# Designs tried in a protein design run: peptides against a protein of PDB entry 4N78. Part 3

Target 1, 186 residues: chain A of PDB entry 4N78
Amino acid sequence: HFQVICRLLGYQGIAVVMEELLKVVKSLLQGTILQYVKTLMEVMPKICRLPRHEYGSPGILEFFHHQLKDIVEYAELKTVCFQNLREVGNAILFCLLIEQSLSLEEVCDLLHAAPFQNILPRVHVKEGERLDAKMKRLESKYAPLHLVPLIERLGTPQQIAIAREGDLLTKERLCCGLSMFEVILT
Target 2, 155 residues: chain B of PDB entry 4N78
Amino acid sequence: MAELQMLLEEEIPGGRRALFDSYTNLERVADYCENNYIQSADKQRALEETKAYTTQSLASVAYLINTLANNVLQMLDIQASQLRRMESSINHISQTVDIHKEKVARREIGILTTNKNTSRTHKIIAPANLERPVRYIRKPIDYTILDDIGHGVKW

## One batch from the design tools (peptide; made by RFdiffusion4, then SolubleMPNN)

Design b1_p8_3_s1 (from b1_p8_3 with F1M K4E)
Fold by OpenDDE base, seed 5:
Structure b1_p8_3_s1 (fold): chain B 186 residues (1-186), chain C 155 residues (1-155), chain A 8 residues (1-8)
Amino acid sequence: as target 1 above (186 residues)
Amino acid sequence: as target 2 above (155 residues)
Amino acid sequence: MTAEELLT
């Protein structure tokens, strides 16, 4: 699903969705959640110490239950505050999964473009084979596919410009050094 | 442009008109040949003249058709070439627009990104002194050391 | 690729 979303939305659509999600998260955090946290801080017992071990586990539990009774019985905490926290959590997960899916698509694009951009994989050399000879053979094999040099030789100035820009845009991807998720966490 | 215009406005219409005129002329020639044959005392000569006119007429029509056909083909070739040029221009514009849109999109999403902290994997500086693997002497875990750690029951 | 590079 996330892969399909990434393909459908592209960079622009993803940006818009992320911005809106951030707004929603900000609204939830600074609005409802903050208000509930403030309220909870006000009603929180000022002194909540561990009771004596003599009460045993049941007694200790009852002690804390009694101390926190007003908080536990606060129905809106479960229905509103926890729901908002779930929404925030879902938003974070959504952002993470979108970034991961986008990275996969970008890597796929880079791999598909590689033969056309003179990006050759490192060849595994078996014992007795010269790496240089294999690389030269590989270079020779893919040389006719090098798009930019071909267009530079045969194309119009406009085509050359477009090809260079396209090549650059193909090489430069978010997955190469940028993270959206880190921004979301900040 | 001038060549296409000439073909469309002059040559092709002119060729069509010439074919229509040829039809009328052929009718006149036919009438002449018929009358000539009827009136001539030498039927053989009249027939030979008719054959000559028929051959000439057919050749003329064939020439007109061929000329018109060639002009139409030339027109189509020019139009095809123009379409290819237009297609190329449209493609260039489309590509330029797509590149621009992509750049805009990348700027937009870029605002929402930060540089990946390549946690420089701290080169695990191998401790210079490889502590000799101290033979693991299984010392019994003295649990009494933990007796003072935590709120356990001080007996 | 830096954020700045992406924005250019």
Scores: peptide ipSAE 0.000, ipTM 0.775, DockQ to the pose 0.104
Fold by OpenDDE base, seed 1:
Structure b1_p8_3_s1 (fold): chain B 186 residues (1-186), chain C 155 residues (1-155), chain A 8 residues (1-8)
Amino acid sequence: as target 1 above (186 residues)
Amino acid sequence: as target 2 above (155 residues)
Amino acid sequence: MTAEELLT
């Protein structure tokens, strides 16, 4: 699903969705979540001493339940605060998955474009073969596919300009060095 | 441009007029041949003359048709060339617009990005024992391994 | 590739 979303929306659509999602997250964090956190801080026991280990696990649990009774009984915490936290969590996950999916699409594009841009994979060298010789043969084999040089030789000035711009846009992808998710975490 | 204009305004209309005129002339020739044959005492001579006029008339019409056809073809070739140029121009504009849109989109999404902190990949400490590269023996994929899985037709 | 390079 995320791959399809990335394909359909493109960079622009993804940007819009991410911006709106960030607004929502910001609103949730600065609004409802902040208010509940403040309330929780107020009702939180000022002094919570560790019970003696001698009380055993059940006794310790009861101790904390008693100390946190006001928090546990705060119904809105479960219905509103936790829901908002889920929404924030879902938003974060959504952003992560979109970025990952976009990166996959970009990598695919780069791989498809590679033969046309003189980007050749490292070839596996069998024992006795020189890597350089094999690479040179590969370069020679794919040389006729180099789009920009071909257009520079045969094309009009306008075509050359478009080809260069297109080549640049094809080479430059977010996955090469940029992260959206890191911005979201910040 | 001048050539196309000449074809459209002069040569093709002129050729069409010439064909119409030829039609009228052919009718006159036919009338002449008929009358000549009727009035002539030497029917054989009149017939030979009619054959000559017929041949000449056919040749004339053929020439006019050929000339007109060639002019029309030439006109169409010029127009086709113009259309190809226009198509090329439109394509260039379209591509330019697409590139621009892509740049705008990238700027928009770029605002939402930061540089990936390539944490210095911890020096992949080569394991002390370089596992001998297990020579990838390309075992042919036995595609028959899955033949027994599913409702496929066993041959 | 930097963000700046992509935006150009």
Scores: peptide ipSAE 0.000, ipTM 0.774, DockQ to the pose 0.092
Fold by OpenDDE base, seed 4:
Structure b1_p8_3_s1 (fold): chain B 186 residues (1-186), chain C 155 residues (1-155), chain A 8 residues (1-8)
Amino acid sequence: as target 1 above (186 residues)
Amino acid sequence: as target 2 above (155 residues)
Amino acid sequence: MTAEELLT
């Protein structure tokens, strides 16, 4: 689904969706969540020390349950605050999955374009074979597919310009060095 | 453009008119040949004359048809060439627009990106003892462990 | 009359 969304929206659509999601997340964080956090901070026990281990797990649990009783009984915390946190979490996951899916699509595009852009895969060399000879053979094999040099030789000035721009756009992908998710986490 | 215009406005219409006129003339020739054959005392001579007229008339019509056909073919070739040029121009414009749109889109999404901190992946120091790949024995996940966890409907 | 004369 995320791959399809990425293909459908493209860079522009993804940007718009991400911007709107960020606005929503910001609104949730600065609005409702912040208010509940402030309230929780006020209700939070000022002194909550770890009980002695001698009380065992049940005794320790009961201790904390008693100390946090006011928080646990705050019904709006579950219905509103946790829901908003879930929404924020979902938004974060959505952004992550979109970025991952986009990266996959970009990598696929790069791989498909590679033979046309003089980007050759590393050839596995068996023991005893010269890497250089295999690489030269590979270069020779794909040399006729180099799009920009081909168009520079045979094309019009306008075609050359388009080919160069297209080549640049093909090479410069987000997955090569940019992260949207890191911005979202910030 | 001038050649195509000449073909469309002059040569092809002219050729069509010539064929039409030829049709009318053929009818006159046929009438003449029929009357000549009926009136002639020498039927053999009249027949030979008719054959000659028929051959000449057919040759003339064939020439007109061939000329017209060639002009039509030439017209179509010119039009096909023009269409190819137009297609090329449209494709060029389309590509330019697409590149522009892509650049705009990339700028927009680029605002939402930061440089990947290539955290120097701490060289996962491979533990000195390469744990022998424990053959992953797929233990079936016992989902019953989760039966008591969550809001699941206990049937 | 020649055929040419008739076709003209």
Scores: peptide ipSAE 0.016, ipTM 0.768, DockQ to the pose 0.004
Fold by OpenDDE base, seed 3:
Structure b1_p8_3_s1 (fold): chain B 186 residues (1-186), chain C 155 residues (1-155), chain A 8 residues (1-8)
Amino acid sequence: as target 1 above (186 residues)
Amino acid sequence: as target 2 above (155 residues)
Amino acid sequence: MTAEELLT
C-alpha cells in the first residue's frame, strides 16, 4: 500500500500529506496531549517510594494501584489522551513507512538508470584476472547506452539541455542523503 | 512554405485541370477515330492511325497522372515534415514543463528533509553462510501485514 | 549532500 501511495502521490503529493500530518500532530501535542500531561503532573504523587520487595508482586501492584488511583480512575485519560497518543504514533509510523517505500522506489530508479548513466557495478574478479581489463570491457559494452553523450553527439541543443537536466534529476534522489523522518522527529 | 503554397495553389490544381482537359480531348480523339474508320476506304490504315492516337493518348494521360501524383506526394511529404517539427516542438515544451514540475516538487519535499547523519554503520558483516539464493517464489501480496501496525479502526 | 545541493 505504501509503495502505491508513493507512486500515486509523487514528491509533491507526499510533501502535502506530510505537511498536513505534521499540522495534525502539532495540534494534538500542543493542545490535548499537553493539557492532559499537565493534569497528570498535578495529580501524580509527589513522593512515590519503591515498596519493599517483601510485599511480593501482588503487594507491589496494589501499592502502585493505590498511589495511582486517581490516574487509573481518570476515564478521559484512556478515551482521549491515549487515543491522541495512538494517533501521533500512527502518524510517526506512517511517515517512516512512506520514507522507506519512497527510498525503495528511488533505489530502483537509480539502478534502472545506471547503465544509461555510465554507472557500472563493481565486477567480481576471479583470481588472475585484471579488474581494469574487465571494467574496460564492461564500459565498452555499455558505451552505446550512455544517453547524455549520445544526445550531445546527435541531438539538438534543446535535446541536449533536456538530457542533461534529466540526467541530473535522475542522479539526485532523496535516498542519497536526505531524511524526512529525522525532520519529523525534531 | 513557398513550395507548399505553389503545390497547393498552382501545381496540383493545374494538374487536375490538365487531366480534365485531357478527358475532353480524348473524347474528341475517339470520335475522330470512329468517324475516320467508318469513312475510310482503307480500314487497315485507319486502324493503324487509331492505334497511334491511342498510344499517344495513353502516354499523355500517364504522364499527367504521374506528374500530379508526384506533386501530391511531395505536398504530403512537406506536410508530414511540418507535422513532425510541430510534434518535436510540443514534445520539447512538454518535457521542459515536466522537468520544471519535478524541480518544484523536489523543492517542496526538500523542505521536509534533513541530511542523514552517516553514522559509521558497522561493516555489514556478510553472513558467514551465504543463504543459497532461494528460488524466487511469487508470494501473493498479503495486505494483512499492516493490520497489526498502529491502531486502526477495527470494524 | 545537503537538501540545497540536491535541489540546485
Scores: peptide ipSAE 0.000, ipTM 0.763, DockQ to the pose 0.077

Design b1_p8_3_s2 (from b1_p8_3 with F1L K4E)
Fold by OpenDDE base, seed 5:
Structure b1_p8_3_s2 (fold): chain B 186 residues (1-186), chain C 155 residues (1-155), chain A 8 residues (1-8)
Amino acid sequence: as target 1 above (186 residues)
Amino acid sequence: as target 2 above (155 residues)
Amino acid sequence: LTAEELLT
């Protein structure tokens, strides 16, 4: 699903969705959640000391339950605040999954473009084979597919410019060094 | 442009008119030949003259048809060339627009990104006990897994 | 008009 969304939206669509999600998250955090947190801070016991171990686990639990009774019984906390936190969590997860899916698509694009861009994978050399010979063979095999040099030789200046720009755009991907998710967490 | 216009406005219509006029002219020639044959005392000579006119008439019509046909073909070739140029121009514009849109999109999404913190490889303080380097057997990346993913060139 | 002129 996320892969399909990435393909459908593209960079622009993803950017718009992410921006809107960030706005929503910001609104939730600075609005409702902040207000609930402030309220909770006001009702939070000023002094909550660890009870004596002599009370045992049940007694300690009851102690904390009593100290936090007002918070636990705050119905709006469960219905509104926790729901908002879930929404924030879902938004974060959505962003993460979109970024991951986008990265996969970008990697796929890079791999598909590689033969046309003179990007050759390092070939595994079997015992007895020379790496250089294999690489030369691969280079020779894919040399006719090098798009930019081909267009530079045969194309118009405008075509050459477009080809170079296209090549650059193909090579420069977010997955190469950028993270959206890190921005979302900050 | 001037050549195409000349073909469309002058040469082709002119050629068509010439063919229509040739019909009338041929009718006149036929009438002449008929009358000449009837009036001539030397029927053989009149017949030979008629044959000559017939041959000439056929040659003339053939020439007119050929000229017209060539002009039409030339017109079509020019139009085809114009269409190819237009197509090229449209493609260039389309590609330019697409590149621009992509750049804009990338800028927009770029605002939402930060550089991946290359986690400073914390100097893995080599634990004092050199665990025996598990021979990292480089499993050859099976690139065949990618063969079915797209319309790309199979390696 | 000679036949030749008609055909030219």
Scores: peptide ipSAE 0.018, ipTM 0.732, DockQ to the pose 0.004; fails the geometry check
Fold by OpenDDE base, seed 2:
Structure b1_p8_3_s2 (fold): chain B 186 residues (1-186), chain C 155 residues (1-155), chain A 8 residues (1-8)
Amino acid sequence: as target 1 above (186 residues)
Amino acid sequence: as target 2 above (155 residues)
Amino acid sequence: LTAEELLT
C-alpha cells in the first residue's frame, strides 16, 4: 500500500502530505497534549514512595491506584489525550513507512538505471578468476547501453543536455544521503 | 516546403488530369483501330498497326501511373519527415517540462529532509578469530541481588 | 491526330 501511495503521489505529493502531517502533529503536541501533560503534572503526587513489601502485590497496587486515583478517573485523558497520542503515533509511523517505501522505490530505480549509467556491480570472483578480466568483460558488454555517451555521439545539443540532466536526476536520490524521518523526529 | 507545395498543387493534380485525358485519348485510338481494321483491304497491315498503337498506349499509361505514384510517394515521405520533426520537438518540450517539474518537486521534498547522520558505525571489525560462539549459558537470574534493595525483611 | 500525337 505504501509503495502504491509513493508511486501515486511522487515527490511533490509526498512533500505536501508530510508538511500537512507535521502541522497536525505540531498542533496536537503544542496544544491539547501539552495542556493535558501540564494538568497531569499538577495533579501528580509530589512524593510517591514505594510502599512496604509487607503489603504484597495487591496492596502495593491498591496503594498506587489510590495515589493515582485522580489521574485514573480523569476520563478525558483516556478519550482525548490518548487518542491524540495515537494520532501522533500513527502520523510518525506513516512518515516512517512512506520514507522506507520511497527508499525502496528509489533503490529499484537506481538498480534499473545502473546498466545504462555505467554503474557496474561488484562481481563475485570465484577462486582463480581475475577480477580485472571479469570487470573488463562486463564493461564491454554494457558499453553499448551507456545512454549519455550514446546521445552525446548521436544526438542534438538539446538532446544531450536533456540526457545529462536526466542522468543526474536518476543518480541523485534522497535515499543516498537524506532523511525525512529525522526531520520529523526533531 | 516549396517542393511539397509543388507536388500537392501542381505535380499530383497534373498527373491525375493527364491520366484522365489519357482515358479519353485511348478511347479515340480504340475507335480508330476498329474502323481502320474494318475498312482496310490489307487486314494484316491493319492488325500490325493496331498492335503498335496498343503497345504505345500501354507504355504511355504505365509511364503516367509510375510518375504519379512516385510523386505521391515523395509527397508522403516529405510529410512523414515533417511529422517526425514535429514529434521530436513535442517530445523535447515534454521532456524539458518533466525535468523542470521533477526539479521543483525535489526541491520541495528536499526542504523536508536532513542529512542522514551517518553514525560512525564502528566498523564492527569482525575479530579475525571468530571466537567460538560462547555457548550462551543461561545463567539463572539470581534474584537475591534484589534482596538488599528496599525495606524488605531479610529472612 | 496520329495516335502518337494523341498520346503526347
Scores: peptide ipSAE 0.019, ipTM 0.730, DockQ to the pose 0.004
Fold by OpenDDE base, seed 3:
Structure b1_p8_3_s2 (fold): chain B 186 residues (1-186), chain C 155 residues (1-155), chain A 8 residues (1-8)
Amino acid sequence: as target 1 above (186 residues)
Amino acid sequence: as target 2 above (155 residues)
Amino acid sequence: LTAEELLT
C-alpha cells in the first residue's frame, strides 16, 4: 500500500501530505495532549516513595494503584488522551513507512538507470583474474548504452540539455543523503 | 511550404484532371479503332494500327499514373516530415514542463528533509556466506502485517 | 483530333 501511495502521490503529493500531517500532530500535541498532561501533573502524587520490599509484588502493586487511583479513574485519559497519542503514533509510523517505501522506489530507479549512466557495479574477481581487465570489458560492453554521451553526439542542443537535466535528476535522489523522518522527529 | 502548396493545388489536381481526360480520350480511341476495323477493307492494317494505339495509350496512362503517384508520395513525405517536426516540438515542450514540475516537487519535499547523519555505523559486514541468491519467490505482499499496527478501524 | 493528340 505504501509503495502505491508513493507512486500515486509522487514527491509533491508526499510533501503535501507530510505537511498536513505535521500540522495535525502539532495541533494534537500543543492542544489536547498538552492539556491532559498538565492535568495529569496536577493530580500526580507529589511524593511517591518506593514502598518497602517487604510488601512483596502484590503489596507494591496495590500501593501504586492507590497512589494513581485518580489517574486510573480518569475516564477521559483513556478515551481521549490515549486516542490522541495513538493518532500521533500512527502519524509517525506513517511517515516512517512512506520514507522507507520512497527510498526503495528511488533505489530501484537508480539501479535501473545505472547502466545508462556509466555506473557499474564492482565485479567479483575470481582468484587470478585482473580486476582492471574485467572492469574494462564491462565498460566496453555497456559503453553504447551511455545515454548522455550518445545524445551529445547525435542529438540537437535541446535534446542534449534535456538529457543532462534528466541525468542529474536521476542521480540526485533523497535516499542518497536526505531523511524526512529525522525532520519529523525534531 | 511552397512545394507542398504547389503539389496540393496544382500538380496533384492537374494530374487527376489529366488522368480523367485520358480516360475520356481512350474511350474515343477505342470507338475509333472499332469503327476503323469494321469499315476497313484491310483488316490486318487496321489491327496493326489498333495495336499501335493500344501501346501508345498504355504508355501514356502509365506515365500519367506514375507522375501522379510520385507527386502524391512526395506530398505525403512532406506532410510526414512536418508532422514529425511538430511532434518533436511538442515532445520537447512536454519534457521541459515535466522536468520543471519534477524540480518544483523536489524542492517542496526537500524542505521536509535533513541530511542523514552518517554515523559510522559499523560496516555491515556482509555475512561471509553469500546467501545463495534466494530465488526471488514472488511472495505476495501480505498486507495483513499492517493490521496490527496502529488503531485500525476494525470493521 | 488525331489519336496521337488524344494520347499525349
Scores: peptide ipSAE 0.020, ipTM 0.725, DockQ to the pose 0.005
Fold by OpenDDE base, seed 1:
Structure b1_p8_3_s2 (fold): chain B 186 residues (1-186), chain C 155 residues (1-155), chain A 8 residues (1-8)
Amino acid sequence: as target 1 above (186 residues)
Amino acid sequence: as target 2 above (155 residues)
Amino acid sequence: LTAEELLT
């Protein structure tokens, strides 16, 4: 699903969605979540001493349950605050998955474009074959597919300019060194 | 442009008119030949004259058709060339617009990105308890264990 | 009118 979303939205659509999600997350964090956190801090016991280990696990649990009774009984915490936190979490996950899907799409594009851009994969050399000879053969095989040189030879100046720009845009992808998710975490 | 205009406005219409006029003239020639044959005392001579006029008429019509056809072909070639140029121009504009849109989109999304910090320093915190490398004793997969599973022919 | 004149 995320791959399809990435294909449909493209860079522009993804950017818009991400911006809106960031606004929503910011609103949730600075608004409702912050208010609930402040309220929780006020209700939080100021002094919570560790009970003696002699009370055992059940006794310790009861102790903390009693100390946190006011928090646990705060119904709005479960219904509103936790829901908002889930929304934030979902937004973060959405951004992560979109970025991953976009990266996959970009890698696929790069791989498809590679033969036309003189980008050759390192070929596995079987025992006894010279890597250089194999690479040279591969280069020779794909040389006629090099789009920019071909257009430079046969095309108009305008076509050459477009081809160069297109080539650059094809090579320059976000997956090569940029992360949206890191920005979201900041 | 001037050549195409001349073909469209002058040469082709002129050729069509000439062909039409030729049709009318041929009808007159036919009538003449018929009357001449009927009135002539020397029918053999009249027939030969008719043959000569027929040959000349056919040659004339053939020439007119050929000239008109060539002009039409030339017109079509020029138009085809113009269409190709227009197509090229439209494609160029379209591509330029697409590239521009893509650049804008990339700038927009780029604002939402930061450089991937390949932090080399993910210290693989070796779990303090070095789980003893369980020596993966490659137990040979005893394939005989699967011999009893399935409808295989017990030899 | 000669046939030639008619064709011209």
Scores: peptide ipSAE 0.018, ipTM 0.731, DockQ to the pose 0.004

